# Designs tried in a protein design run: peptides against a protein of PDB entry 6GMG. Part 2

Target 1, 331 residues: chain A of PDB entry 6GMG
Amino acid sequence: DSDDRVTPPAEPLDRMPDPYRPSYGRAETVVNNYIRKWQQVYSHRDGRKQQMTEEQREWLSYGCVGVTWVNSGQYPTNRLAFASFDEDRFKNELKNGRPRSGETRAEFEGRVAKESFDEEKGFQRAREVASVMNRALENAHDESAYLDNLKKELANGNDALRNEDARSPFYSALRNTPSFKERNGGNHDPSRMKAVIYSKHFWSGQDRSSSADKRKYGDPDAFRPAPGTGLVDMSRDRNIPRSPTSPGEGFVNFDYGWFGAQTEADADKTVWTHGNHYHAPNGSLGAMHVYESKFRNWSEGYSDFDRGAYVITFIPKSWNTAPDKVKQGWP

## One batch from the design tools (peptide)

Design b1_p8_1_s2 (made by RFdiffusion4, then SolubleMPNN; from b1_p8_1, 4 letters changed)
Fold by OpenDDE base, seed 5:
Structure b1_p8_1_s2 (fold): chain B 331 residues (1-331), chain A 8 residues (1-8)
Amino acid sequence: as target 1 above (331 residues)
Amino acid sequence: EVLDIHHL
């Protein structure tokens, strides 16, 4: 229920954050304190700190998706999504494995499919593609130059993405980014933009015309990456949660984690920023909390979700919402 | 624009 959502109040620009709380290998804080950290660390435009605007605070108040929203500058469209799926592992486990005691066939197949996704390889694919895009952006002063550079880079690497249609999300992503067109953003200059990454966790069994078993235990065939490219068709993701398997059970719609453009080569040392729920300080959910998690804590996800995707979008280089180094917690 | 109803 969106009726109890509240926009967090403005925080003074000079107010320093209170210490974060360690929680299960993560750093945790209330949303108001994250705003303070954000203003000190991530708010910079052209090197100058900015107070988080009312609009940005409203975006942030949407929860985990709000963290990605405020840092990327747009509500996630999830069009340029990557994952990694081990087809051989999946087929082998289905053939040679067996359901656990009390596990249904549908539950077994859903679990095996979930376990056949490799979050680390999916993340690495997104980072690889983001790096190619960043090289293509570097010296390009119009979209045509960017696209030419991108095609050349892909050809040099013999990357299957070179065969994507010119109208695909892969090639159209930059032109469809609002901040690219903004005067104080990219100003239509690709060299002023950089690729950034966020992740989404969601449920595969979203087809309402499918079996109840798929809605309860997952659709083993849904949201698999295309071979060679790693691209995931996200068009059928409608933010529909997992169906209950028992009376009183309930699942949530999604989780979003913000990575940005960290340069840490070790995936396990990367930091992912996410929220627990929309901000409802006077409601049953309570105040929104923000978490900074290491990759292992992020990628583990929850039983609510059986799919993960790593999504590329773009922000102006003048923004500091995606620094090369992210420190977990405060101080 | 969809709200996060997630819990941590």
Scores: peptide ipSAE 0.381, ipTM 0.920, DockQ to the pose 0.193; fails the geometry check
Fold by OpenDDE base, seed 2:
Structure b1_p8_1_s2 (fold): chain B 331 residues (1-331), chain A 8 residues (1-8)
Amino acid sequence: as target 1 above (331 residues)
Amino acid sequence: EVLDIHHL
């Protein structure tokens, strides 16, 4: 029940976090303690620590999406999303593979499609694009200069993104970022912004006009990346969960993981910050917990989801919500 | 805005 969501109380600015605890390869803590860590590590604006505001605490209380929300400064729109899909593997497995014992054809096709996505390659594509964007931002003092730089970078690399429409989420993402327009943010100066990454896990079978089997087992054709660009059309993602396959079964709407702008070259060593559910300390779900997971732990996902997307957005360089290095846990 | 309802 969403009515039992509670905004975590303010934490004193100088309060140090309690130690995180190991949880199946992750570092885990309660949301109140994450706020303490956030204030010590990620809260900096122009190098100065800040107390997490009431508004930010309210955002955070929304769960996994709240972690991305508070660190990115806006509720995720997921417009600039990337993935990697192995079409040859998919076709080959459909042709030469067979359903497992008791597996329906629809279940088989959904599983094969899910397994044909490569989370690591999707993440690497997003990192590649974010790097290109960051180079385009470096000395651009207006949007026109940024876009010109971006087009030049893409042309030099023969990147298919150069062919995207000017209104594409790829080119419009910066101008559509609230913090870019804020006086204490980008102040309309691209060179004051940097690209950051988060990930979303979700269900492919969201089309209510499709077969029940697609809603139960996945839509093999949905949310595939465009060849060359890796862009995923996220317009049909409406946060609709997987349909139950048996009585009493239930699935959840999404999972979000915050990466930011880590420079760790080894994907397996990158840290992803996410939450388990909205904060309901007096409700059935209980207090929200925050997890800092390595890429393997994050990318494994759950059976609730058969798609992963890696999304680019922007934050001011003056924010420290996306540092070059993220340390897992506390201390 | 949609909240996270998963309990995992």
Scores: peptide ipSAE 0.379, ipTM 0.914, DockQ to the pose 0.212
Fold by OpenDDE base, seed 1:
Structure b1_p8_1_s2 (fold): chain B 331 residues (1-331), chain A 8 residues (1-8)
Amino acid sequence: as target 1 above (331 residues)
Amino acid sequence: EVLDIHHL
């Protein structure tokens, strides 16, 4: 029950983390120990360590989404999302493939759609766009200058995003970022901001007016990226879980993974930080655990989800929640 | 705001 959520207590600023534990190729720790690591490594504002505030600890306690929340400074809006979908593979498999033994047609189509997404290419697209945005931010001291720079960069790369309208989440994302407007954040100066990335896993079959089969096995046509841009319309994502296929089966709402702004060129070496559930130390779920996973572990996802999106947002450069290098675990 | 309810 969500009523069992507890805000983790404050940790002394000078308290060092205990060692993380290996778990399925990941580094794992309890949320309290992650707070200790966060204070030592990620808490810096203008180069000074900060104790995680009560508000930030409350955000963190929300689980996997809480990890992204505390590091990005805002609850995820997921508006600027990217993915990669192989339409030719999808069409060919539907035409030439066949359901497995015991697999329904709807289950087959849902599976084929899921398998037609390429997580690595989706991540690469988001990194590409974030890089373009960062170049546009670098010397821009107002939003107009940023937008002009962005259009120039896109034109130079012949990127289809140049054709997006001014109302697109692509162009409006910066102005809609609270920390951009904050005095101690961007202070309306784009050059004080940087693009960062997180990922969301979720279920495609969320439309209540659709068939039961789509809710159980996925909607093959939902949440596909637009050709050329890679943009995903996330407006229909309402955190609705997959419908059970048998009595007693249950699925969960989403998973979030924080990447930030790592510069590691090899996707397989990048570190993704996420949580297992909201913090309920006195409840049935127990204490929240935080995982630092390599991309392979993150991108594999779970059967609860058939979509992945890589989302761009912005944080002040003065924050250290998105460093160039992230070390997995502790020490 | 929505909670993460998964037990993974």
Scores: peptide ipSAE 0.377, ipTM 0.915, DockQ to the pose 0.213
Fold by OpenDDE base, seed 3:
Structure b1_p8_1_s2 (fold): chain B 331 residues (1-331), chain A 8 residues (1-8)
Amino acid sequence: as target 1 above (331 residues)
Amino acid sequence: EVLDIHHL
């Protein structure tokens, strides 16, 4: 119930965070303390610390998606999403595998599909594409130059993305980024922007016209990446949670994790920032907590979700919400 | 905009 959502109060600009709490390989803190960290570490615009604005605090209060929102500068549209799916494994397991004891055929197929996604390879693909985009941005002072650079880079690498339509999310993502058009952002100069990454976990069985089994156990054919490109069509993701499989069971709508533009080559050492729920300090859910997780902890996900996507968007280089190095926790 | 109803 969105009616219980509260915007966290402003924190003094110079207030230092309290120590984060370790939790199963993650670092955890309450949202108010994350704001303090954010102001010290991520708030910088043109090298100057900024107090998190009321608008930004409102965005943050939306929960896990709020963490991505405040750091990316826009509510996630998820248009430029990547994943990796092992089609051969999927086919082989369906053919040669057997349902577990008590597992229905639909449950088996949903599980096999979930297990056929490779989160690490999906993340690697997104990082690869982001790197190509960043090279294309670097010396481009208008969108046309950016697109020309991008096509050249893709051609040099024989990347299947070179065949995408000019209207595709891949080529249109930059011009559709609000901060690209802002005077204090990109100011329509691609070289002022950089590609950043976040991840979304969600449920595949969202088609209400499909079988109940797909809604309960997953749709094995939904949200697969296109071969060669790795692009996932996210247009059918409507934030619909998994259907209960037993009485009293309930599932949540999504999870978002912010990566930004970390340069750590070892995926396992990368830090993902996410929230547990919208901020409701006076409600049943309670105060929002923010987690900084290693990739293993993030990519594990929850039973609520059978899909993960890695999404590329853009932020101004003048923002410090996506630094090359992210330190887990505080201090 | 949809809020995070996640309770984990």
Scores: peptide ipSAE 0.379, ipTM 0.914, DockQ to the pose 0.229

Design b1_p8_1_s3 (made by RFdiffusion4, then SolubleMPNN; from b1_p8_1, 4 letters changed)
Fold by OpenDDE base, seed 2:
Structure b1_p8_1_s3 (fold): chain B 331 residues (1-331), chain A 8 residues (1-8)
Amino acid sequence: as target 1 above (331 residues)
Amino acid sequence: EVLDVHHL
């Protein structure tokens, strides 16, 4: 019940976090303690610690999406999303594979499609693009300069993204970022911004006009990346959960994980911050918990989801919500 | 905005 959501109280700026708890290879804490960590580590604006505002605490209270929301400064729009799909694997498995015992054809096809996505390659593509964008941002003092730099970078790398329309989320993402236009943010200066990454897990079978089987077992053709670019059309993602396959079964709408702008080259060593559910300390779900997971723990996902996307957005360089290094847990 | 309803 969404009515049970509560905004966590303010935490004193100087309050240090309690130690995080290990949880299946992750570091876990209650949301109030994450706020304490956030204020000590991530809250900095122009090098100064700040108390998490009531608005930010309200955003955070939304759960996994709230973690991305508070750190990115905006509710995720997921417009600039990347993934990697092995078409040859998919075709080969459909041709030469067979349904498992008790597996329907639709279930088989959905599973094969899910298994044909490569989370690591999807993440690497997003990191590659974010790096290109960051180079384009470095010395650009207006959007036109940024776009010119970006086009030059893409041309130099012979990247298929160079062929995207000027109105594509790829080229429009910066101008559509609220913090880019804010006086205390980018102030319309691209060189004050940096690209950051988060991930979303979601269900492919969201089309209400499709077969019930696709809604239950996945739509093998949905949310595939475009060849060459790796771009995923997220326009059909309406936060619709997987349909139950048995009575009493229920699935949830999404999961979000915050990466930011970590420079760790080994994907397996990167840290992803996410939440378990919206904050309902007096409700059935209980208090929100925040997890800091390694890439493996994040990318494993849940049976609720058969798609993962890695999304690029932008934050001001003056924010410390996306540091080069993220330490798992506390201390 | 949509909230997260899942539990880990």
Scores: peptide ipSAE 0.367, ipTM 0.916, DockQ to the pose 0.207; fails the geometry check
Fold by OpenDDE base, seed 1:
Structure b1_p8_1_s3 (fold): chain B 331 residues (1-331), chain A 8 residues (1-8)
Amino acid sequence: as target 1 above (331 residues)
Amino acid sequence: EVLDVHHL
């Protein structure tokens, strides 16, 4: 029940975090303590620490999506999403594989489709594109200059994204970012912005007009990346959870993980920040916890989800919500 | 705007 959500109280700006707890290779803490860490490490605007505002604390209280929201400055729209799918593996396994004992044909096909996605390659594609965008931003003082730079970079790399329509999420993402237009943000100057990445896990079988089997076991054809670009059409993602396969079974709507703009080249060493649920300290769910996970722990996901996407958005360079290095836990 | 109802 959304009525149980509570905004965490303000934390003094000088209050240091308590130590995080280890949890299955992750670092875990309660949301109030994450606010303390955030104020010490990520809150800086123009090099000065900031207390997390009531608005930001309210955003954060939304759970895993709240972590991405407070750090990106906007509720995720998921419009510029990337993934990697091995079509040859998928076709080969469907042809030469067989259902496990007790597995239905639909369950088999859904599982094979899920297993044909490569989370590491999807993440790498998003990082590649973010790097191209950052080069295009660096010396561009208006949107036209940014777009011209972007097209040149893509042409030099023979990247299929060069063929995208001018109205595509790829080319429109910057102009549609609220912080780009803010006086204390980008102030319409692309060179004041940088590309950042977050990830979403979700269910493929969301089409209510499809078969019950697709809703239970996944839609093998849904949310695949376009060849060459890696772009995923997220327009049909409506945060609908997987349908139960047995009585009493239940699944959740999504998971979000914040990466930002870490420079660590080894994907397995990158840190992903996410929450467990919305903050309900007086409700059945309890207090929100924040996790800082390595990529292996993040990308593993849950049985609730059969898709992962890596999404690019933008933040002002003056924000410290996406530093080059992220340390797991505290101290 | 949708809430995270997931439990970890």
Scores: peptide ipSAE 0.361, ipTM 0.914, DockQ to the pose 0.210
Fold by OpenDDE base, seed 5:
Structure b1_p8_1_s3 (fold): chain B 331 residues (1-331), chain A 8 residues (1-8)
Amino acid sequence: as target 1 above (331 residues)
Amino acid sequence: EVLDVHHL
């Protein structure tokens, strides 16, 4: 952890946010003002507003991952991750495409691999699976009932996830959620929980034993979804950034975006909440800012990253951190 | 627990 990270101070429960600032199709604010919005809009437990606790403010101060952390109630494990990759496009572009002027072969292959991922289809797959899970949760009062419902739903849809091992992240995700076991959370009752979604952007070329070219330009074979299921093996993601391609160049470790459980059918109209960096108001990075982006702005990512994953986890239905409708900015 | 060090 950085020595210059600071936990934002408490905000009065009834303090209203200042207006957000429009920025490149996003709404932007400083972290302290996001806490104010969070307390007014997302803090509710059993319909009652809560002041963001010191622990929650500390989590939030970690940056983009902190936004997902405070809203999901746990540090992201990223175990149940989905993506979509067009194998035919990838093969065709490698065969028939040409490197750009000055582009190395490794750079070309890395770029083609990146462009072969479909963020919208990856997001849609996660939403599809979350919907199946939510139906399985709805009337299940123990884990066994949930798992039985889930298997039935998958069988009815002829979904390849029905063939996953019982110990897989897919089937074990609920039992491994701390808030499921909490008395004021799920209390071991699946019907009190709901599936939620966040996204992670990261670098594919994380294998330190691989070629320097893969570390600089990406590993075309890394972090691809399994056919049929769309599941991504995230076990090799160690938050290692892209390697510099020139002296003085530096890349960052990851980006996280919180979606929750929005019901907006049009992906382009969905809102993604994320942070720019950990809170260091007295340091070189400065104060943390929080952004609410449309899907287009989120899914574009940065050159720091060549992979996107859409991850499912669970929160209690009594929490309001994942409402069906999210408004961008303030007011 | 890892910090976010990126910029927007």
Scores: peptide ipSAE 0.361, ipTM 0.916, DockQ to the pose 0.207; fails the geometry check
Fold by OpenDDE base, seed 3:
Structure b1_p8_1_s3 (fold): chain B 331 residues (1-331), chain A 8 residues (1-8)
Amino acid sequence: as target 1 above (331 residues)
Amino acid sequence: EVLDVHHL
């Protein structure tokens, strides 16, 4: 129930965080303490530490999506999403594999499809594209220059993204970023912006016109990346949770993890920041907690979800919400 | 905007 959501109070700008708690390879803390860390580490605008605003605290209070929201500066649109899917593995397992004992055909196909996604390769693809975009941004002082640079970079790499339509989310993402247009943001100067990455976990079986089996066990054909580009059409993602497979079972709508622009080459050492639920300190869900997870812990996901996408958006370089290095926990 | 309702 959204009615019990509460905006966390302001934290003094100079208040240091309490130590994070270890939790199964993650670092965990309550949302108020994350605000303290955020103010010390991520709040900087033009090199100056800032108190998290009421608006930003309100965004953060939305839970896992709130972590991405406050750090990216906008509610996730998920338009520029990447994944990796092993089509040969999928076909071979469908042909040669067998359902487990008690597993239905639909359950088997859904599982095989889920297992055919490679989270690491999907993340690597997003990082590759973000790097190309960052090179295209670097010396571009208008959108036309950015697009020309981007097309040149893609042509040099023989990347299939060069064939995307000019209206594609790939080419339109920058102009559609609010902070790009802001005076204190990009001010319409691409060279003031940088590409950043977040991830979304969600359920494939969201089509209400499909079979009940697809809603329960996944839609093997849904949300696959285009083979050459890795782009995922996210237009059908409506935050619909998995349908229960047994009485009393319930699943949740999504999970979001913030990566930003870390330069750590080893995927396993990258840190992903996410929340457990919207902040409801006086409600049944309780206070929101924030987790800083290694890639392995993030990419593992939950049974609620059978898809992971890695999404590119943009933030001003003057923001410190996406530093090159993220330290897990505190101190 | 949709909020995160999971309690994981």
Scores: peptide ipSAE 0.364, ipTM 0.911, DockQ to the pose 0.212

